# Designs tried in a protein design run: peptides against a protein of PDB entry 4JHK. Part 35

Target 1, 212 residues: chain A of PDB entry 4JHK
Amino acid sequence: EDYKIQSFDLETQKLLKTALKDPGSVDLEKVSSVIVDQSLKDQVFSREAGRICYTIVQAEAKQTNGSVFRRNLLNRLQQEFKAREETRKRSTQEWVCLVSFICNIFDYLKVNNMPMVALVHPVYDCLFRLAQSDALKNEEEVDCLVLQLHRIGDQLEKMNVQLMDELFNLLRDGFLLQEDLSSMGRLLLLEILEFRAGGWKLSDTAQKYYYS

## One batch from the design tools (peptide; aimed at target 1 R70 V117 L119)

Design b2_p16_8_s1 (made by RFdiffusion4, then SolubleMPNN; from b2_p16_8, 7 letters changed)
Fold by OpenDDE base, seed 5:
Structure b2_p16_8_s1 (fold): chain B 212 residues (1-212), chain A 16 residues (1-16)
Amino acid sequence: as target 1 above (212 residues)
Amino acid sequence: SLEEQLEKLLEEDSSS
C-alpha cells in the first residue's frame, strides 16, 4: 500500500511509515497529532488521513492488541470539535477542514466494519452548522457540506433518518427562501436535494447537467 | 470523551 505523505518533511514521513508497519516502535500520540494538524490545514489530505488512521489502528490492534493511537486521535478530535465555533470565527478554511476531517474519520475508522456510533451526533452537528443561513451564504461552506453529504450521507441516514430529514428540511428552505446564496451555492443545494431524493445516487443525465 | 463514549457503547453491544 502507498500513502500520500509527501507533504511532510522526511523525518515525519519516516515516522508515519513506521507507524503504519510497526506502531509499537513509535510515539503514537505524536503520530496522531501530526495527522490531525495536517488535516486541519489541508482538506485534500483529510481523506488520505482517514485511510492512514484506519491502517494504523489495525496495525496496532494486530501487533499489541492496543488502542493507544485511536484514543489519542479521538481525544484530539473531540477537542477540535468543542472549539468548532471559535475555529469557524477565526478561519472558514480551517473550519471546513475540521468538518472534512471528522467526516472522513467517520467514513474510514470503522469498528467491526460499522461506523462509530459516538461520531454520529458530532458529524450531524457539523452539517447542521453548515446548513444555517449564515453558513449557506458562504460558498466554501456549501462546498464542504455538499461534498460530505456525497461521501457519507447514505451512511449517516442509516444511523439516524430523523436527523437527516431535519437537515434536508433546512437545506430545502435555504434553497427556496434564502436570498443571499451564490449562484453556485444554489446549484449545489439543488443537486444535493436531488441526490438524496434519488437514493444517494445521481443519474447520468444529472451528472452531465451539474458537472460536465 | 469520544473514546469513553465509544468504549461504553462497545461494552453495551458486547453485553447484548
Scores: peptide ipSAE 0.026, ipTM 0.627, DockQ to the pose 0.169
OpenDDE base, seeds 1, 2, 3, 4: peptide ipSAE 0.025, 0.023, 0.023, 0.025; ipTM 0.636, 0.623, 0.629, 0.644

Design b2_p16_8_s3 (made by RFdiffusion4, then SolubleMPNN; from b2_p16_8, 7 letters changed)
Fold by OpenDDE base, seed 4:
Structure b2_p16_8_s3 (fold): chain B 212 residues (1-212), chain A 16 residues (1-16)
Amino acid sequence: as target 1 above (212 residues)
Amino acid sequence: SMEEEQERLLELDSSA
């Protein structure tokens, strides 16, 4: 499998590749730190980080029956989640990267082919934060929100339909009532409303309309 | 279980 790690220097790429194949030969705490740090800075990597993390977790489990990487990863994720408001205040870019990362971990880091239950509420917390009026006026946050809902919305709804209903009530209200939305932001909100209404699918015609 | 271990490691303070 090809992993998108081009944003790292060659030495770090080698470290990650080694972790993917032979996790017992590297410092897995360092590997987890590198992945999280880069995920907070690079949205493209953040999108793929979940798959990388899952592979390392599986490789370590198979090789040593260990969970050092997962433990360090989840501990770091918890720290970043707790500090999410400070992160948002400091950097919208880092904030949306954090949301993207946690959603990607939710999507890829599965146990017995099921999402981690412990991540459900944290993911919703992030999405609800993005659905607040002060965030909806920021196109970067709207982009992130809509992107994550496209990726994992159907899975999240299966975990808690009530929270999803509440979230989409906020999005509907934002679309209808918020005055300082960008044109693109409003379009994206409408699209995601229709996306869910269509069973988390878009018709070919709708897809062409919104993304053409 | 692996899930239980993961949940123990993630004491996330969520309000949703």
Scores: peptide ipSAE 0.027, ipTM 0.674, DockQ to the pose 0.129
OpenDDE base, seeds 1, 2, 3, 5: peptide ipSAE 0.026, 0.025, 0.027, 0.025; ipTM 0.663, 0.662, 0.649, 0.665; seed 2 fails the geometry check

## One batch from the design tools (peptide; aimed at target 1 L74 Q78 A118 L119)

Design b2_p17_3 (made by RFdiffusion4)
Pose (drawn by RFdiffusion4):
Structure b2_p17_3 (pose): chain A 212 residues (1-212), chain P 17 residues (1-17)
Amino acid sequence: as target 1 above (212 residues)
Amino acid sequence: DDEHLDELIEEDIATFE
């Protein structure tokens, strides 16, 4: 019900609500463009845009059996994904938004009730980037890292365990060895190590230790 | 790697359709 589009221009809100009901009546290329655009600019939308993207993808399949929107969206995201390092230099905020959005799409947009394998390596590419020492010194990026691991970390490991293992080695390494990792960064990494070791769930006691 | 990702995206879309 709530696709979290309050950040949008009033005209665009109408465009988006229209695409949900009658995709054939709207420019799906323009629709996907305004969604990707806004997703890089607004944090709340970046972690929720998957809902509205899925609803539109299903609406097109039902109405016209087409997947044009899905296509435009994936190709536009691929382009942003390819330019991820440049975007990170320009704005950490945009970069964490891109990662949150890509990961939200991996969570919501399914292919025959299965995850899109096309996004497995790209998501790991993003999380490995966050696990690097130059990214871990920024609580903003560590926050982004652990958000994705909480949300799709389990699904990702099923698709590829080797990568999740090597990724968590970088987490342990940064935890023990890195000195400019902050107190909050340490709390966040420790919680995610316990989270994964516990089978991607938060224990009652960890809930008490880490969170208000 | 970019061409392979294109291929995977097209394969997923085709499977979805």

Design b2_p17_3_s2 (made by RFdiffusion4, then SolubleMPNN; from b2_p17_3, 6 letters changed)
Fold by OpenDDE base, seed 5:
Structure b2_p17_3_s2 (fold): chain B 212 residues (1-212), chain A 17 residues (1-17)
Amino acid sequence: as target 1 above (212 residues)
Amino acid sequence: MDEELEKLIEEDIKKFE
């Protein structure tokens, strides 16, 4: 299987490739740090990062029955989550990358083929933050919110339907009542409201309408 | 909340192993 790691220098690419095949022969703390750092700068990579992380976790478990990589990854993730308000203040782009990364880790790092319970509340906390009035006025944050709900909304709802109901109450209020939404932001909120109402699926007709 | 998250992470890790 091929992984998209061309954005790294050659030495780092070699490190990542080795981690994927022979995790016991590399510094897995360094590997986790590199992946997190890049994910905080590149939202596109953050999705690939989830797949890479899953592969490394599985490879290490099979090779040495170890969990060094996963431990370091989740510890770093927690640190970034704790500092999320400071990150948002500093850079909206870094903030949405952080949210995207947390959501992608939730999506890919499964325990017995189930989402990690530890990540449920952190993910919801991020989404609720994006649903506040000061965030909804920023199209970049709305894009992030809607993208994550498209990707993992159905899984999150299964973990806690009450929180999902509360979240969508905020989104509905934002759509109906907030005055300083962009035209695209308002359209995206409407789309995601309909997406959930349709069982977390969009018809071909709806997809053409919203993405044409 | 931070302490709770750490505990939950540790528990999930143990379940995976």
Scores: peptide ipSAE 0.031, ipTM 0.638, DockQ to the pose 0.855
OpenDDE base, seeds 1, 2, 3, 4: peptide ipSAE 0.025, 0.024, 0.032, 0.028; ipTM 0.620, 0.623, 0.664, 0.655; seed 3 fails the geometry check

Design b2_p17_3_s3 (made by RFdiffusion4, then SolubleMPNN; from b2_p17_3, 8 letters changed)
Fold by OpenDDE base, seed 4:
Structure b2_p17_3_s3 (fold): chain B 212 residues (1-212), chain A 17 residues (1-17)
Amino acid sequence: as target 1 above (212 residues)
Amino acid sequence: SMEELEQKIEEDIKAFE
């Protein structure tokens, strides 16, 4: 398979390629750190990172029956999650990258073909933070919120419908009551409200209306 | 074994929580 790792230097690319094929021959703690660090800077990479992480987890399990990579990955993720408010204060870009990465790990790193239960509340906490008034006024945060709900909203709802209802109540209130939303932000909120109402599906025509 | 893998997964999940 082809993995999009061209953003790394050649030495790191070699490290990642080796981790994908022969995880027992590399420092998996270092590999996890490299992936997390890059995911915190590149939101596009964070989605690919989820796939890469899953592959490494499977390769290590098969080769050595180990879980060193996953353990290090989750520990680092927990640390970043706990520091999320400080990250948001420091850099909105890093904050939305963090949210994107957590959501993509939720999406790709399955356990027995099911999402990790331990990630459900952290993901919701991130989305609820993006749904607060101080975040909804920032288009970059709204973009992130709507993107993640498009990607994993249906899965999250299956895990906890009550939290999803509460989240969308906030989004509805933001759409209707918040005065300092951008025009695009308001449009995106309306779209995602309709997206869920339609069973997490949107026609091509409707999609073009909101995103063209 | 599958049992060992499941145990390791549970340990990792607990570590995250």
Scores: peptide ipSAE 0.033, ipTM 0.674, DockQ to the pose 0.083
OpenDDE base, seeds 1, 2, 3, 5: peptide ipSAE 0.032, 0.031, 0.036, 0.032; ipTM 0.700, 0.683, 0.711, 0.684; seed 3 fails the geometry check

Design b2_p17_4 (made by RFdiffusion4)
Pose (drawn by RFdiffusion4):
Structure b2_p17_4 (pose): chain A 212 residues (1-212), chain P 17 residues (1-17)
Amino acid sequence: as target 1 above (212 residues)
Amino acid sequence: SDDEHLEELIEEDIANA
């Protein structure tokens, strides 16, 4: 029900609500463009845009059996994904938004009730980037890293365990060896090591130790 | 290339949707 589009221009809110009911009546290319655009600019929307994207994808399949919107969205995201390093240099905020959005799409947009394999390697590409020492020194990126691991970490491991294993080696390495990793960065990494070792769940005691 | 392979996967996922 709540797609979290309050950050949008009033005219665009109408455009988006229209695409949910009657996709054929609207420019789905323009619709996908305004969603990707906003997703890179607003944090709340970047971690929630998957809901509205899914609703539109399903509406098009139902109405016209088409997947034009899905296509425009995936190709525009691929372009942002390809330019991820440049975007990171320009704005850490935009970068963490891109990662959150890509991961939200991996979570919401399914293909025959299965995850899109097209996004498996790209998501790992993003999380490995966050696990690097130049990214871990920024609590903003560590926060982004662990948000994705909480949300889709389990699904990702099923698709590819080898990558998740090597990724968590970087997490242990940064935890033990890196010195400019902050206190908050340490708490976040320790919690995610326990989270994964526990089968992608938070124990009652860890809940008490880590979170208010 | 990796980019071409990703494009192919995206199109396959769309076709299968």

Design b2_p17_4_s1 (made by RFdiffusion4, then SolubleMPNN; from b2_p17_4, 6 letters changed)
Fold by OpenDDE base, seed 1:
Structure b2_p17_4_s1 (fold): chain B 212 residues (1-212), chain A 17 residues (1-17)
Amino acid sequence: as target 1 above (212 residues)
Amino acid sequence: SEDEELEELIEQDLAAF
């Protein structure tokens, strides 16, 4: 497989490529730090990062039966999650990147094709934060919220339907009652409400209407 | 199974969340 790592310098690209192929020969703590750092700067990369992380985890397990990379990755993720409110205060961009990264790790870093149970509540915590009134007025946060629900909403609901119902109650109330939503924000909330109601699917026509 | 063992390790790694 080919991985999109062009945003890194050549030395770091080499490090990542080696980690993917021969994880036992590199500093996996450094690798995890590099991936997390870049994911906090680039929301698009954060999705690729999830795939990269899964590959490295599998490669290390197969090669050395080790879990050094996963341990370092998750430790760093925990640290960033704990500081999420300060991150949001400092930079909305970094905050939505963090949410995106956590969601992508949830999506890709699976065991026996099952999501990590321990990530369920942290993911919901992030989504609930995005569903608060002070976040819904920010289109960047609404974009992030809706994007993640499109990607992993069906999986999250399977893990805890009660939390998903509570989350969508907030989204419905935001759509109906909050006055300082942007036109696009309100449209996106309506779209995601319909998306879930349709079994986490929309027709191609509907998708084009909301996202063209 | 190996998958179950790995899941347990992952859950332990995420205990701080």
Scores: peptide ipSAE 0.040, ipTM 0.676, DockQ to the pose 0.107
OpenDDE base, seeds 2, 3, 4, 5: peptide ipSAE 0.037, 0.035, 0.035, 0.033; ipTM 0.687, 0.668, 0.675, 0.695

Design b2_p17_4_s2 (made by RFdiffusion4, then SolubleMPNN; from b2_p17_4, 5 letters changed)
Fold by OpenDDE base, seed 1:
Structure b2_p17_4_s2 (fold): chain B 212 residues (1-212), chain A 17 residues (1-17)
Amino acid sequence: as target 1 above (212 residues)
Amino acid sequence: SEDEELEKLIEEDLANF
C-alpha cells in the first residue's frame, strides 16, 4: 500500500513505513512530530497524513492495545491550535495547512466509524476564523475554507447544524456585503453556498460552471 | 462499549482544546 510519502528523505520514509507495520518498534512521538511538521508545510500531504495517522492508530491498538501515537499526535495538534493566531500572522500558508490538517484528522481519525466529538468545536473555530472579514479578503484563506467544507461539511453539519447555520450566515454576509473580496473569492463563496443548499452536492450545471 | 471507552480517552486527550 502506497501512502505517498516520497516527499520525505529515505530515512524518514523508512521510519514511517515501520510505524505503519510495527509501531511498537519506533519512537511514536518522533513519528507524530514528523507528520505534523510536514503537514504544516504541505497542504497536499495533510490529506494523506490523516490516512497515515488513522492507520498507525489502528496498528498500535492491535499490536499493543496502546495509544501512544494518538496521544502525542493530539497533544501536538492542540499546541498548534492554541498558537493558530500567531501562525496566521507569521504565514498564511502555514495557517491554511494547519486548518487543512485539523480537518483531515477529523475526517480520517474516526472512532467506531464516527468523527471525534472532541474535534467538532476546534474545527468550527478554525472555519469561523476563516469566515471573518479579514480572512475572506485573502484568496488563499477562502480556498482553504471552501475546500474543507467540500470535504467535511456534511459530516460537521451532522454533528452541529446550529453552528453550521451560523457559519453560513457569515459566508452569505461576506458574499453579499463585503466590498473587498476578490472576484475568485466571491465566486468561491457563492459556490459553497450553493453546494450546501444542494445537500452538499453540486448539480451537473454548477459542477460544469465552477470546475470545467 | 470499547469504542465508547476509546472516545472518552480521546476526549481526555483533547480536554484543553
Scores: peptide ipSAE 0.037, ipTM 0.683, DockQ to the pose 0.133
OpenDDE base, seeds 2, 3, 4, 5: peptide ipSAE 0.028, 0.027, 0.034, 0.032; ipTM 0.653, 0.669, 0.672, 0.664; seed 2 fails the geometry check

Design b2_p17_4_s3 (made by RFdiffusion4, then SolubleMPNN; from b2_p17_4 with D2E H5E I14L A17F)
Fold by OpenDDE base, seed 4:
Structure b2_p17_4_s3 (fold): chain B 212 residues (1-212), chain A 17 residues (1-17)
Amino acid sequence: as target 1 above (212 residues)
Amino acid sequence: SEDEELEELIEEDLANF
């Protein structure tokens, strides 16, 4: 299977490739740190990172029945999550990368084809933070919020419909009442409201209208 | 089962989330 790791230097690429095939032969703590660091810089990479992480977890489990990689990965995520407000203050870009990465880990690191229960509330916490008025005025944060809801909203709702209802109440209120939304931000909020109302599906026409 | 063991490990790893 091909993994998109061209953004790394050749040495790191080799490290990652080895981790994917023979995780016992590499420093899995280092591997986890490299993946997290890159994911915090590149939101696009975070999706691929989720898939890579899942593969490494499975490979290590099969090879040694170990969980060193996953443990290091999740511990790092915990640290970043706990510091999320400081991250947001320092850099909106890093903050949305963090949210994106956590959401993608939720999406890809499944157990018995089900999301990790332990990640449900952390993911919601991130999305609720993005749904606050001070975040909704920032188009970059709105972009992130809407993107994640498109990716994992249906899964999250299955885990906790009450939290999803509360989240979308905030989004509705933001759309209707907040005065300092950008035009695109307002459009994106409307789209995601309609997306959920339509059962987490969007017609081709609607897709073109909002994203072309 | 393997799934149960994995879930337990994940929960342990995320205990402080």
Scores: peptide ipSAE 0.038, ipTM 0.672, DockQ to the pose 0.130
OpenDDE base, seeds 1, 2, 3, 5: peptide ipSAE 0.027, 0.028, 0.025, 0.038; ipTM 0.656, 0.652, 0.642, 0.673; seed 2 fails the geometry check

Design b2_p17_4_s4 (made by RFdiffusion4, then SolubleMPNN; from b2_p17_4, 6 letters changed)
Fold by OpenDDE base, seed 1:
Structure b2_p17_4_s4 (fold): chain B 212 residues (1-212), chain A 17 residues (1-17)
Amino acid sequence: as target 1 above (212 residues)
Amino acid sequence: SEDEELEKLIEEDLENF
């Protein structure tokens, strides 16, 4: 299987490749740290990171029945989540990378093909933060919010429909009432409102605006 | 089940979220 890890130096690439095949032979704490660090810098990588993490988790479980990697990964994730407001203040880019990473971990690290229940509230907390008025005026944050809802919104709704209703009430109000949205931000909010209303698929209206 | 036990272990790992 091909993994996109060309952005790392050769030594780190070797470390990751070994972790994917023989996780018991490497420092899995270091591996988790490297993956998290890169995911906080590159939102595109965060999607790949989810897949990599899943593979390592499965490989370690099969090889040693261990969970060292997952434990270290989730512990680091907790630390970053706790510091999310400071991260947002320091760098919008790092903040949206963090949200993307948490959402991708939610998407890929499944137990019995089901999302981890423990991540449901943290994911919603991130999305609710992106749905606040001070975030909706920032196009980068709106992009992140809408992207994650496209990826995992249907799964999140199945876990807690009440929270999803509350979230979309905020998005509706933002779309209708917030004056300092960018034109693209407003369009994205409209699209995601219609996306959910259509059963988490693009409506004819959304298709027209984005693809016609 | 084994899946339920794994979920419990994961929840324990995420107790501080």
Scores: peptide ipSAE 0.056, ipTM 0.755, DockQ to the pose 0.134
OpenDDE base, seeds 2, 3, 4, 5: peptide ipSAE 0.031, 0.032, 0.023, 0.035; ipTM 0.663, 0.666, 0.636, 0.669; seeds 3, 4 fail the geometry check

Design b2_p17_5 (made by RFdiffusion4)
Pose (drawn by RFdiffusion4):
Structure b2_p17_5 (pose): chain A 212 residues (1-212), chain P 17 residues (1-17)
Amino acid sequence: as target 1 above (212 residues)
Amino acid sequence: SWTGHDETKEHIEELRS
């Protein structure tokens, strides 16, 4: 029900609500463009845009059996994904928004009730980037890293365990060895090590230790 | 379609090293 589009221009809110009901009546290319655009600019929308994207993808399949919107969205995201390093240099905020959005799409947009394999390596590409020492020194990126691991970390491991294993080695390495990792960064990494070791769930006691 | 998986795998391997 709540797609979290309050950040949008009033005209665009109408455009988006229309695409949910009658996708054939709207320019799906321009619709996908305004969604990707806004997703890089607003944090709340970047972690929630997957709902509205899914609703539209399903509406098109139902109405016209088409997947034009899905296609424009994936190709536009691929372009942002390819330019990820440049975007990171320009704005850490935009970069964490891109990661959050890509991961939200991996979570919501399914293909025959299965995850899109097309996004497996790209998501790991993003999380490995966050695990690097130049990214871990920024609590903003560590927060982004552990948000994705909480949300889709389990699904990702099923698709590829080798990558999740090597990724968590970088997490242990940064935890023990890195000195400019902050106190908050340390708390976040420790919680995610326990989270994964526990089968991607938060124990009652960890809930008490880490969170208010 | 989504493409460029080989370059992505190469970049992941560089980050793992």

Design b2_p17_5_s1 (made by RFdiffusion4, then SolubleMPNN; from b2_p17_5, 9 letters changed)
Fold by OpenDDE base, seed 1:
Structure b2_p17_5_s1 (fold): chain B 212 residues (1-212), chain A 17 residues (1-17)
Amino acid sequence: as target 1 above (212 residues)
Amino acid sequence: SFTGMEEILARIKELLS
């Protein structure tokens, strides 16, 4: 199994590999920090980080019934979430990486095979931020928004359909009313609107229309 | 899949270019 950690130096790769197999032998706070830091810089890693984190969580639970890693991870995530506007101002790339990472954690880091309720609101907050007019005009942010909704939209809706309705009202309005959207951005919004309308599934007809 | 969606997004960009 490839955890896509090639972006780290060899020493850090060793640390991560050890954490995956023997979490009790490493500084799990440091591991969590390293993962979050890299997730903010590397989109390839950020989309895989959730799986890595889940593996470490499971390994620690099995080894010691501990949750040191998860606690440190979530604490760091909360810090980054609180600073999300500053991050967005500093770097759009880091911002979308943060959103991607949070969504990835939501997707993979399950509790009793269920999504972590505590992450629902933060995820929606990120998506709502991406759905604002100042973000919808940026292709990188629209790409992120639509990608996350494709990935976890159905799960999020199950957690809170009211928030999803509100979010998609913004997307509809953006599609219909916002003048400074790119053609691609507008197309992506339309696609995701129809994707949800189709029960979070893409019909053959829709596939041909958007992606032929 | 997540990776698949990234490819789809890339394709959309290509189609609109």
Scores: peptide ipSAE 0.020, ipTM 0.625, DockQ to the pose 0.026
OpenDDE base, seeds 2, 3, 4, 5: peptide ipSAE 0.016, 0.019, 0.016, 0.017; ipTM 0.573, 0.612, 0.599, 0.591; seed 2 fails the geometry check

Design b2_p17_5_s2 (made by RFdiffusion4, then SolubleMPNN; from b2_p17_5, 10 letters changed)
Fold by OpenDDE base, seed 5:
Structure b2_p17_5_s2 (fold): chain B 212 residues (1-212), chain A 17 residues (1-17)
Amino acid sequence: as target 1 above (212 residues)
Amino acid sequence: SFTGMEEILARIQQLLS
């Protein structure tokens, strides 16, 4: 299977390829750091990063029954999460990359086909931050919020429906009451409200549009 | 989801791609 790692230098590409095939032969702490660093800079890579991380975790478990990679990955993510407010203040782009990466790890890195419980609250905390009035007026943050809810909203709701209800109360208030939303932002909020109301599924018409 | 709004659907598709 081919992974999209062209954005890395040749030495790092070799490191990642080796980790995917023979994780016991490389420094898995270094591998995790490289993946996190790139994911915090490139939102497009975050989706691929989820697949890569899943593959390495499975390969290490199968090869040595170890979990060194996963442990280092989660430790680094926790460090970045704790500093999220400072990151947001410094750069909106880096902030949405962080949110995207955490959400993609939640989506792909599963144990026995179940989401990691430890990531539920961090993911919700990020989404709640994006749902605040000061974030809803920023197009890049609205895009990130809507994207993540489309990708993992159904899974998150299964983990904690009470938090999801609270989150969508904020989104409804933003849609109805916030004055400085763009027309596009307001319509995106309406769409995601309807998306959840429909059971996290597209209408027949929308389904045909997206997958035609 | 509501019917129509091709511009909005296109934007969401762009985000999901």
Scores: peptide ipSAE 0.260, ipTM 0.817, DockQ to the pose 0.021
OpenDDE base, seeds 1, 2, 3, 4: peptide ipSAE 0.219, 0.254, 0.207, 0.240; ipTM 0.829, 0.812, 0.826, 0.841

Design b2_p17_5_s3 (made by RFdiffusion4, then SolubleMPNN; from b2_p17_5, 10 letters changed)
Fold by OpenDDE base, seed 5:
Structure b2_p17_5_s3 (fold): chain B 212 residues (1-212), chain A 17 residues (1-17)
Amino acid sequence: as target 1 above (212 residues)
Amino acid sequence: MFTGMEEVLARIQELLS
């Protein structure tokens, strides 16, 4: 198995590798903190964070039937979520990394092959924030919104169709009514509207483009 | 294809890569 942890120093890489194989031999609170900290700073790593976390959770469950890592991870996630507005004011980059991280955790950390219900509303809250007018004018936030909806939109809708309808009402309004969108931003909104309308599947044109 | 379709698809591919 290959995990993208090259952005860490050698000592931290060793810590993470050990956690993946023998979680009982490391401080799992420290491991969770390191993963969250890096996910907030590095968007590339945040894409892998969910997979890494899932592997550690499985390893701990198999080794000791414990859930120390998951509890620490979710506690830290909740803290960052509560401070999301302050994070957004401080750094758009850190804000979109936070959203990416929470969405990745939702995607990978499943219990009995089901998404964690406790994460549904936090994920929607983040996506609703990205759908506000002051966020839609920022390309980084639009990119993040579109990325997450492509990755987990289908799963989220299964959890709550009403919230998804409300979210896409905002996106439709943004596409039609907001004047200070970039040309790319407006087209991305159109694409995601059509993506959902098509059952969260790529169009024939898109499939041909990517795989021909 | 509408104008900009290829650019949008390329951007999405970049985001999903």
Scores: peptide ipSAE 0.431, ipTM 0.873, DockQ to the pose 0.020
OpenDDE base, seeds 1, 2, 3, 4: peptide ipSAE 0.427, 0.425, 0.422, 0.426; ipTM 0.872, 0.872, 0.872, 0.873

